# Peptides against a protein of PDB entry 8YR4: the designs that were tried, part 48

Target 1, 309 residues: chain A of PDB entry 8YR4
Amino acid sequence: PRGSPALQLVVLICLGLMGLERALNVLVPIFYRNIVNLLTEKAPWNSLAWTVTSYVFLKFLQGGGTGSTGFVSNLRTFLWIRVQQFTSRRVELLIFSHLHELSLRWHLGRRTGEVLRIADRGTSSVTGLLSYLVFNVIPTLADIIIGIIYFSMFFNAWFGLIVFLCMSLYLTLTIVVTEWRTKFRRAMNTQENATRARAVDSLLNFETVKYYNAESYEVERYREAIIKYQGLEWKSSASLVLLNQTQNLVIGLGLLAGSLLCAYFVTEQKLQVGDYVLFGTYIIQLYMPLNWFGTYYRMIQTNFIDMEN

## One batch from the design tools (peptide; aimed at target 1 N244 N291)

Design b2_p20_8_s3 (made by RFdiffusion4, then SolubleMPNN; from b2_p20_8, 17 letters changed)
Fold by OpenDDE base, seed 2:
Structure b2_p20_8_s3 (fold): chain B 309 residues (1-309), chain A 20 residues (1-20)
Amino acid sequence: as target 1 above (309 residues)
Amino acid sequence: STQKFLEEWKKLLQETLEKL
């Protein structure tokens, strides 16, 4: 943000908090490993109590329970509200200025309420996309890279390779299946608009339909349009289930391969029981942002398709 | 007309993102 040193400082603090979240994503599994190892070794109560207390404090800072946001993420989100409002206002003012530069012929050909609705949807979609890229996509890619480096350095190179192959396959299949799904969504939206247009036309011509007693004919045409829409909706919904199942299968296979390899190295006394728990915890922690990635990539594509119409 | 507006809007938005 040019012109406000206060907002630039807030952006720098938010970037620092994002770096702290990345550090917490590595530290929380490490402390959980240490608890499991200390329990296995029957360590003194004082060492165990300190490690458990430190783990719970780090877990409070991180969050990552089902639906729970951590303290650091909440603080970042709170500080970012002012930056988001500044960005939104700047985009809205640029759109409004550009609308005033357009020809009178362009304004006369459009309803002012439709133009404002397109501008508001556009601004919200873009500000949402930017916030999503900065706070979900970039951090998730960073956590994957940090994970590959960590497992390659502190485990055997085979663990880094499994995480790399699993995450690369997951991202590739997510993109390919989502691009394939976009065709069904476009066809569904086109048929929804056609079905809605037929319903509006039938209701506008209500007097003519009533005069000819054609009510049963219009209802049957509307039923056929709904059945055609529901056939496309089913394909769109089934393609979503297929995407989620494909993602779950890839993560399940990666977790299986890595867990079997970890169990083998524990039996060979090269790794401890805590290292098995670390691997499982870290992979599940990487999966949570990636599952949201598939949801928001769909939301982005929706907003782009809904802007093309 | 809507596609041209959307392309100009995407371009303005890309320029705004590059200036942020």
Scores: peptide ipSAE 0.014, ipTM 0.454, DockQ to the pose 0.012
OpenDDE base, seeds 1, 3, 4, 5: peptide ipSAE 0.008, 0.008, 0.008, 0.014; ipTM 0.445, 0.432, 0.471, 0.447; seeds 1, 3 fail the geometry check

Design b2_p20_8_s4 (made by RFdiffusion4, then SolubleMPNN; from b2_p20_8, 17 letters changed)
Fold by OpenDDE base, seed 2:
Structure b2_p20_8_s4 (fold): chain B 309 residues (1-309), chain A 20 residues (1-20)
Amino acid sequence: as target 1 above (309 residues)
Amino acid sequence: STEEFLRQWKELLEETLKKL
């Protein structure tokens, strides 16, 4: 934000808090590993109690991972409210100024309420998209890279390769299946608009429909339009289930391969039982924000398709 | 056109995003 040093400082603090969240995402699994190892070794109560207390404190700061209600995430969200309001107001004023520069013919051809609704949806969609990219997409990609580096350095290089292949395949399939789903969604939205137009035309011509006793005919035409819509809605919903199932299978296969390899190295006494728990915990922490990523990428595409119409 | 408005709005948003 140019012109407010206070808002620039808030942005820098928010970036620092995002860095702290990345550190917590690595530290929480490490402390959980250490608890499991100390329990396995029957370590002294004082060492165990300190490690458990430290873990619970770090878990309070982190919450459930990226997108959860942890203390650091809540503090970041609170500080970001002022930056979001400044950005939203700036975009809204730019849109409003641009609307006043448009020709009288453009204004006379459109209902003012429809133009305002498009402007409000556009402003909300872009501000939401930017906040989503900065606070969910970029941090998730950073956590994946940090995970690959961590597992490659502190585990065998095979673990880093499994995480890399699993996450690369997950992201690629998420993009490809989501692009494939966009065709079904566009067809569904087009048929929804056509079904609504038929209902509006039938209701506007209510007197004519009553005069010809054509009520049964209009109801049957509307039923046919609904059945056609529901056929497209089913394809859209079924394609969503297919996306979620494909994502679940990729994570399941990555978790299976990594868990079997970890169990093998524990049997060979190269890794401890706590390292098995660390791997499982860290993979689940990576999966949670990625599942949200698929949902929000769909929301993004919806907002873009709803703007194209 | 609605498309030209959306294109100009997208360009304005991309320019605004570059200036943020």
Scores: peptide ipSAE 0.013, ipTM 0.434, DockQ to the pose 0.012
OpenDDE base, seeds 1, 3, 4, 5: peptide ipSAE 0.007, 0.006, 0.013, 0.014; ipTM 0.433, 0.420, 0.446, 0.433; seed 5 fails the geometry check

## One batch from the design tools (peptide; aimed at target 1 R181 N244 Q247)

Design b2_p21_1 (made by RFdiffusion4)
Pose (drawn by RFdiffusion4):
Structure b2_p21_1 (pose): chain A 309 residues (1-309), chain P 21 residues (1-21)
Amino acid sequence: as target 1 above (309 residues)
Amino acid sequence: EFDSSFVLAMIAFISLGFFLL
């Protein structure tokens, strides 16, 4: 924010809260391991109670689920509401002030609905791009790297390889499948618009009664158009199911390899009992934000082209 | 894109493996 000082402080607080969320993401599974290790060794009730309370408090600060739930990141959403309102107003006012100074030939040439749709979509695009990228993409790519470092240095050497290969395969397959699916989605959207247009045309022109008893003909053409649309929709949704399945298979293979290796190492007195639940929890924690990357890829590309417009 | 049944299966698998240990 170029103008107001009160908002730059809020931006800095939001970035600090993002860092704190990354620290909590690292910290919570460690406390879960500590609780399990203390539990297996018959520890007194005092230290166990205090450690349990601390773990619960950390789980409360971190998202109880999917990271979009914690007290942190919600304070962030609140402050970002206050900040993103300023950018939205500024961009809308700049567009509106520019559209009122263009010459007459320009206005006589282009329609109003198209010009206004471009402006609205542009403002939405800038806002969405800032929110998606800064608060949802970079933090996840940072979480993956941090996890790789933690497992490769403080846990063992092989688990770094396991996490690296799993996440690399996940990202590559997600992007590859997503481009194909986008082609299918566009093909389906065009037909959906054509079907709506046919229905609107048949409704507006109540001449069907005059030039024939052509109600049946208008109904049949509508049915044919609906069938064509349904075929294209089935293709698109089946592609979505395939994407979900391949992502799930990749994570599952990574979990299986890591769990087997951790169990074997625990039986050989190399790792403690808590390291198993540490690995499992951390793998699930990494998986949860990764569930929404094909959508992010699609939205970033769409918003980039819209902002360019 | 999200699948609840797969997460539940991951949790069940991890829990069973823990009780075996």

Design b2_p21_1_s1 (made by RFdiffusion4, then SolubleMPNN; from b2_p21_1, 15 letters changed)
Fold by OpenDDE base, seed 4:
Structure b2_p21_1_s1 (fold): chain B 309 residues (1-309), chain A 21 residues (1-21)
Amino acid sequence: as target 1 above (309 residues)
Amino acid sequence: LFNQSFLEEMKEYIKKLLEEL
């Protein structure tokens, strides 16, 4: 944000809070590990109570992880409102200025109100996209990298490899299956528009339909169009379920492989029981923002396809 | 078609504008 040192300071504070969230994502599983180990060792109550209190405090700061309503995330979101408003207003003013620089011939050839509505949808979509990339995508990729480094340094290189392979496969399959689904969604939207157009044309010609007593014929044609639409809708919805199940299977297989390996190392006394809990907790924390990624990538494609039509 | 080209041009314009912010 050029021109406001106060907003630049708020951006720096928000970046600092994002760094703190990354630290909390590592610390919370570590403290939970330590609690499980202290419980297993039957440690003195004072040490256990301090560790539990510290864990609960850190968990309050973190919340449920990325995309959750933790204290740090809420504080970041609150501070970001002013930055978002400044950015939105600046984009709106620049678009409005650009629209005024356009030729009179351009304005006469287009519905100015439709152009403004397209501009507003475009700005909202891009600003939403940018905010999502900055606050969800980049942090999730950072948490994956931090996880790979952490597990490779403090566990065994095999754990880092399992996390890498699981997350890489998850992301790749999410992209590939989502691109495949886009075909079904485009076909569905095209058939929806055709079905709506047919209904509008039938209703505009209501007098003619009534004169020929063709009401039953128009209803049957509309029914056939609905059945064709529902066949495409079913393919779109079924492809979404298939995406979600494929994602769940990849995470499940990664969790299975890593959990079995961790359990094996615990039986060999190379790792503690708490380390098993740490691994499972960290994988689940990585899965939460990735699930949001799959939903938002759909929302992006939605807005892009709905802007193409 | 005319709305698509304008939407793409607006997206590119907004993208350049976001790179300047």
Scores: peptide ipSAE 0.022, ipTM 0.541, DockQ to the pose 0.013
OpenDDE base, seeds 1, 2, 3, 5: peptide ipSAE 0.020, 0.018, 0.020, 0.023; ipTM 0.528, 0.492, 0.533, 0.537; seed 5 fails the geometry check

Design b2_p21_1_s2 (made by RFdiffusion4, then SolubleMPNN; from b2_p21_1, 15 letters changed)
Fold by OpenDDE base, seed 1:
Structure b2_p21_1_s2 (fold): chain B 309 residues (1-309), chain A 21 residues (1-21)
Amino acid sequence: as target 1 above (309 residues)
Amino acid sequence: LFNEDFLKEMKEFIEKKLKEL
């Protein structure tokens, strides 16, 4: 943010908190591993109690793996409110200035209320996209890279390969299926607008419809438009379920392959029982932000399609 | 409602100004 050293300091603090979240995402599974190993070894209560207390404190800082419920994430979100407000107001003023630079002919051909609604949607979409990229996409990519490096160095190259293949397949399928879904959403939105336009035209011409006793014909035409809309809505909703199920299947296969390999190495005494728990915990932590990716990418695409209209 | 050119120009303008933030 140019012009406010206070907001620049808040951005630096938020970036520092994001770095702390990445450290917590590695440390929480490590401490959970250590608890399982200490329980397996029947270690002294004092060592176990200290490790459990440290784990619970780190888990309070991290939160439930959703990235939104931890103390560090809540503090980051709280500090970011002022940066988001500054960014929103700057985008609103830039759009408003650009609208005033446009020709009188451009303004006379458009409804002022529609232009303002599109400007507000545009500002919300851009601010939402930036917040999403900075706080969900970039951190998740960083956690994947950190995970590949960690598992390749401390376990075996095969674990790093499983995480790499699982996450690469997950990201590729998420992009491809989401681009495929965008076509169904565009078709749904165009049919919704056409159905609404038909209802408005029928109601504006109410006197003419009543004069010709054509009420039953207009109701049947509206029913056909609703049935066509519902067929497109079903395709849009079913494509979302297919995306979520495909994502769940890819993570499930990665978790299965890696968990079986961990169990085998524990049986060969190359890994400890806690290392099996660490792998499962870390893969689930990677999945939680990625599941939100499909929802926010849909919201962004919605807002862009709603700007194209 | 917006010519694809205007949305593209506004997107490029916003992206350029966001790189200045």
Scores: peptide ipSAE 0.022, ipTM 0.487, DockQ to the pose 0.013
OpenDDE base, seeds 2, 3, 4, 5: peptide ipSAE 0.017, 0.010, 0.020, 0.019; ipTM 0.431, 0.449, 0.457, 0.454; seed 3 fails the geometry check

Design b2_p21_1_s3 (made by RFdiffusion4, then SolubleMPNN; from b2_p21_1, 17 letters changed)
Fold by OpenDDE base, seed 4:
Structure b2_p21_1_s3 (fold): chain B 309 residues (1-309), chain A 21 residues (1-21)
Amino acid sequence: as target 1 above (309 residues)
Amino acid sequence: LENEEFLEEMRKYIEELLKKL
């Protein structure tokens, strides 16, 4: 944000809070590990109570793994409202000034209301995409890298490799299957528009349809168009279920491989019972933001496809 | 078609604005 040192300070505070969230994502599983180990060792109540209290406090700061529920994330989101409003207003004013620089011939050939609606959708899509990239994509990639480094240094290189392969395969399959799904969505949207056009044409020609007693014929044609639309809608929806199930399978296989390896090292007395819980907790924490990634990538593609029409 | 070219131009303009923010 150029021109307001106060908003620049708020951006720096938000970046600092994002760094704190990354630290909490590592610390919370570590403290949970320590609780499980202290319980296994039957440690003194004073040590256990201090560790549990510290864990609950850190978990309150982190939240339930959906970034939106933690105190730090809520504080970040609250502070970011003013930055987002400044950015949105600046983009809106730049679009509006650019529209005023366009020739009168360009304005006479277009419905001003459609242009404004496209500008508003464009601004919202862009500001939403930027906020999503900064607050979900980049932090999730950072957590994956931090996880690979942490598990490689403090456990074994095999754990870092499992996380790397699992997350790389998850991201690759998410992109590939989502690009494949885009074909079904485009076909669905085209058929929806064609079905709507037929309904509008039938209603505009209502007097002619009534004169020929063709109501039953127009209803049957509309029914056939709906059935064709629903066949494409089913393919779009089924492809979404297939994406979600493929993602779940990849995470499940990564969790299985890592959990079996943890269990093996616990039996060999190389790791403690708490280290098994640490790995499972950390993988689940990585999965939650990634599940949102597939949803927002779809929302972005939707907004771009709905702009292309 | 005329909306697609405009939307693509607006998209490029918006992407260029994003690089300047």
Scores: peptide ipSAE 0.026, ipTM 0.497, DockQ to the pose 0.013
OpenDDE base, seeds 1, 2, 3, 5: peptide ipSAE 0.021, 0.022, 0.018, 0.018; ipTM 0.526, 0.528, 0.494, 0.485

Design b2_p21_1_s4 (made by RFdiffusion4, then SolubleMPNN; from b2_p21_1, 15 letters changed)
Fold by OpenDDE base, seed 1:
Structure b2_p21_1_s4 (fold): chain B 309 residues (1-309), chain A 21 residues (1-21)
Amino acid sequence: as target 1 above (309 residues)
Amino acid sequence: LFNPEFLKKMIEYINKKLEEL
């Protein structure tokens, strides 16, 4: 950020912590592999206890695989609050300055409360989008690339190919199904606004409705609008379940193919028992942030639509 | 509501500010 060397240092520290999270995502499975190998070899208690203690410490730094609960992620999130506040305030001031540059005719044609609500939504949308891109999308893509490179170099080219195909198919299906879902969400939001408008118009014309004894007719029209809304809501919710199930199936097939291949290489003594556990652990770690990718992509699209308005 | 050019300039400004970090 221009003008605050303290905030620039905080951003550099946050980038360093993001690099540390990428290192932890590789190291935690490696230490877990080493524990399984030491247990299989019946190694001395002192070596095992040191490796377990080191693994638990690294797991405390990494957190529970969601990336959000680890010490490093919490420290990054804490430090980033000041950067987010600076960015939010800067975007808010730019929007406010732009609103003051607009013609008096533009302001007279609009309700000031609606303009402010759009400005606040725009600010929140831009700052949210940037936070999701920097802290979720970019790190997840980096972890996929690191995973492909790691498995290709330390296992076999076939493992790198399985991870590449699984993640490419997962990302492609996530995008395609999310774009398909966005149509249902737009239709749902349009019907929600139409249902709300009918209720407001009926209540504003309450005296006229009462004069004609048309209360039962207005209630039935509102019921029909709710049924139409619920039919669109069901399609939106069912499409989310379909996305989650498709994602789970792709990861399940990738895990199955890679686990069978690992098991085969362990039976041929080309890999150790711990390497089987490493592969499974690393694929599950990649799945956790990817499960939220469909939600982030939807938020990105919503934020772009809310900015275009 | 926001001229697409203003949003594009804001995104470019934010990206340029992220690159200047």
Scores: peptide ipSAE 0.011, ipTM 0.456, DockQ to the pose 0.014
OpenDDE base, seeds 2, 3, 4, 5: peptide ipSAE 0.008, 0.007, 0.009, 0.012; ipTM 0.471, 0.455, 0.454, 0.452; seeds 2, 4, 5 fail the geometry check

Design b2_p21_2 (made by RFdiffusion4)
Pose (drawn by RFdiffusion4):
Structure b2_p21_2 (pose): chain A 309 residues (1-309), chain P 21 residues (1-21)
Amino acid sequence: as target 1 above (309 residues)
Amino acid sequence: SLFAVFVSLAVSSTAAKIAAE
């Protein structure tokens, strides 16, 4: 925010809260390991109670689920509401002030609905791009790297390889499948618009009664168009199911390999009982934000082209 | 138990993606 000083402070607080969320993401599974290790060794009730309370408090600060739930990141959403309102207003006002100074030939040439759709979509694109990228993409790519470092240094050497291969395969397969699915989605959207246009045309022209008894003909053509649309929709949704399945298979293979290796190492007195639940919880924690990357890829590309317009 | 929790979460996330579509 160029103008106001009160908002730069809010931006800095939001970035600090993002850092704190990354720290909590690292911290909470460690406390879960500590609780399980204390529990297996018959510890007195005082230290166990205090450690349990601390773990619960940390789970409360971190998202109880999917990271979009915690007290942190919600304070962030509140402050970002206040900040993103300023950018939205400024961009809309700049577009509106520029559209009123262009010459007449320009306005006589282009329609109004198209020009206004471009502007609205542009403002939404800038806002969404800022929110998606800064607050949902970079934090997750930072979480993956941090997890790789933690497992490779403080846990063992092989688990770094396991996490690295799993996440690399997950990202690569997600992008590869997503481009194909986008082609299918566009193919389906064009036919959906054509079907709507046919239905609107048949409704507007109540001449079907005049020039024939052609109600049946209008109904038949509508059915054919619906069938074509349904075929394209089935193709697109089946592609979506395939993407979900391949992502689930990749994470499952990574979890299986890590769990087996951790169990074997625990039986050989190399690792403690808590390290198993640490690995499991952390793998699930990494998986949860990764569920929404094909959508982020699609939206980033669409918003980039829209902002360019 | 860990794999049961994972399967449950995978099914739930797939259902949510399909619904969001």

Design b2_p21_2_s1 (made by RFdiffusion4, then SolubleMPNN; from b2_p21_2, 16 letters changed)
Fold by OpenDDE base, seed 5:
Structure b2_p21_2_s1 (fold): chain B 309 residues (1-309), chain A 21 residues (1-21)
Amino acid sequence: as target 1 above (309 residues)
Amino acid sequence: SFLEEFEKLLKEQEEKALAAA
């Protein structure tokens, strides 16, 4: 972005954070291997506990298997919002200005095609997301229940309790934060529709705008509408980062508590090294689909509200 | 409204998936 040194600095920070994510992707498996080796060698508890805590901290920074919900990824996404908004606004204004240079016939022909494409995308996306809900969300909820039962029966009641508390807290916070976010999203959508309607009206009245040489006035009015939209979009996107970070924190605390407890029981020879690996793998596997739960809950909620209207 | 909200959810998911990649 040529116009703001602040935005250039933000881009450089985001690139640095992307480099840090790559480093974490290498370090996390190394620390995990080190834990397994220390458990196998029956190392002192202090060394083991420090290595486990360091692993969980690195895993908190990295996030789940996708990395999208890690602290570093969330920080990157948060900082990138302003860069994306700057780029989007610039592209939208360039397109809008260029559209005012094109013939009326071109405008009428494109709108019908865009409306059709929005309709086709909407229908295909509904079907895709319903399929994703049925094939990922329901199985994940089943896997959580199975996990609680499994850990309670084969490990200790304390493991089942940790998983239960973490997953219950995760789901509750996901719902509460998603409902809170829905207000920002609705306000953003309303302002987007109003901004689009203004652009549409300006382009329908192209002949009048051209007759009065009012193109600069319409571009400035559109710019102001975009700025208002981007203020709401920032709140929506920032609230999404907050949701992801809250989810990451809850899973991180569960992973920490469970991993320390597993390591302790392995040290006492009540569990095997393989049981530690199993617990860590299972929690990570549960986390990956759960990341999408907030998005799906919002979709279901929106569909119900739109069916009531 | 629903289709636009849905496209926005998809875009948020694509951005999440792209941020995950």
Scores: peptide ipSAE 0.017, ipTM 0.545, DockQ to the pose 0.115
OpenDDE base, seeds 1, 2, 3, 4: peptide ipSAE 0.014, 0.000, 0.006, 0.017; ipTM 0.472, 0.325, 0.385, 0.514; seed 2 fails the geometry check

Design b2_p21_2_s2 (made by RFdiffusion4, then SolubleMPNN; from b2_p21_2, 14 letters changed)
Fold by OpenDDE base, seed 5:
Structure b2_p21_2_s2 (fold): chain B 309 residues (1-309), chain A 21 residues (1-21)
Amino acid sequence: as target 1 above (309 residues)
Amino acid sequence: SFLEQFNKLLEEQAAAALAAA
């Protein structure tokens, strides 16, 4: 935000908190590994108690591993409210100013309610796109890169390769299947609007419908429109299940390959039992944000299309 | 699934953010 040094400072603090979230995403699995190793070695209670207390404190700061419910993420979200409001207001004023500069012919060709809906969609699309890019997509990609580097340096190059291949395949399939699914969603939305329009037209003409005793005919037409909508809704929902199952399969294969390799290295005494737990925990932590990637990608795509309109 | 419910909640919040817009 230009013009307010206070909001610029808040943005810098939010970026610093995002960096802290990334550090916590690495530290929490490491401390959990250390607990498992200390338990396996039957270490002294004092060292174990300190490590457990430190882990619980770090886990409180991180939250549920998704980075959405932790103290740091809540503080970031709270501070960002003012930045979001400033950005939204600025976009809204720019759209409103632009609408006043448009030709009289453009205004006469559109209903006031449609013009307001375009203004509101434009504001929400810009703010939504920015929020999803900055707070969901970029941090998740950063966590993947950090994970690849960490596993490549501290485990073996093979673990870094498994994570790289798994995440690359996951992202690619998520994009491809989401683009394919968008066709079904567009068809569903078009049929929903047509079904709603038929219901509105029937209700606006209710006196005429009642006069001709055509109520049963209008109900049957509405039923046919609902059945047609539900057929498209089923395709959209089934395509989502297919996406989720494809994602689950890719993560499952990556987890299987990496877990077997880790277990093998533990049997050869090259890795400790805690390292097996670390790998599983870290893969699950990467999976939780990535599961929403398909939704984020769709929202980004929708918001981008709404900004072009 | 919890993930479908949360995707539905995010789609409903996105659709409510897109419909409240």
Scores: peptide ipSAE 0.012, ipTM 0.399, DockQ to the pose 0.074
OpenDDE base, seeds 1, 2, 3, 4: peptide ipSAE 0.000, 0.000, 0.006, 0.012; ipTM 0.320, 0.309, 0.353, 0.369; seed 3 fails the geometry check

Design b2_p21_2_s3 (made by RFdiffusion4, then SolubleMPNN; from b2_p21_2, 17 letters changed)
Fold by OpenDDE base, seed 5:
Structure b2_p21_2_s3 (fold): chain B 309 residues (1-309), chain A 21 residues (1-21)
Amino acid sequence: as target 1 above (309 residues)
Amino acid sequence: SFLEKFEKLLKEQQEQALASA
């Protein structure tokens, strides 16, 4: 972004955070291997506990799976909101100004295609949501229940309780924070529709705007509407980052408690080193679909809000 | 074409921001 040194600095910070995310992708497996080796060598508890805590901290920074919910990824996404908004606004204004330079014939032919595309987006979104509910939400809930039963029977009742409390807290916070976010999203969508309506009205009245040389006035009015929209979009996007970070924190605490407890039982020769590997792998596998659950519950709420409007 | 590419890019960025979220 050439116009703001502050936004250029934010881009550089985001690139630095992307580099850190790549470093975490290498460090996390290394620390995991080190834990397995220390457990095999029957290392002293203090060294083991420090390595486990360091691993979980690095895993909290990385996040689960693709790293999409990791602290570093969330921080990057949060900082990138302003850069995206600046770029979006600049291109929208360039397009809008260019449309006012185009012929009336171009404007008349385009309306039918936009309405069709909105309809196709609605139908594609509903189909995607149904597929997600059936293929990801239901299996994830089943895997959580199976996990609670498995860990309660084969490890200890305490492991089943940790998984139960972690997943229950995760789901509850996901619902509560998502309902809170819905208010910002409704306000954003209402302002987006109002901004689009103003752009369409200006382009429909193209002949009148051209006759009065009012193109600069309409562009400035559209700019003000975009700025108002972007203020609401920022709240929506920032609330999303907060949701993802809250989810990451809950899973991180569950992983910490369960990993420390598992490591302790391995040192007491009540569990095998393989059981530690199993627990860590299983919790990470549960986390990946749950991250998608937050994203699609949000998409469900979008589509319901978009159907209400 | 350019506007459709841009709306598609904005949608893909929103979908990537939604899918990376």
Scores: peptide ipSAE 0.005, ipTM 0.370, DockQ to the pose 0.067
OpenDDE base, seeds 1, 2, 3, 4: peptide ipSAE 0.009, 0.000, 0.005, 0.005; ipTM 0.409, 0.272, 0.327, 0.334; seed 1 fails the geometry check

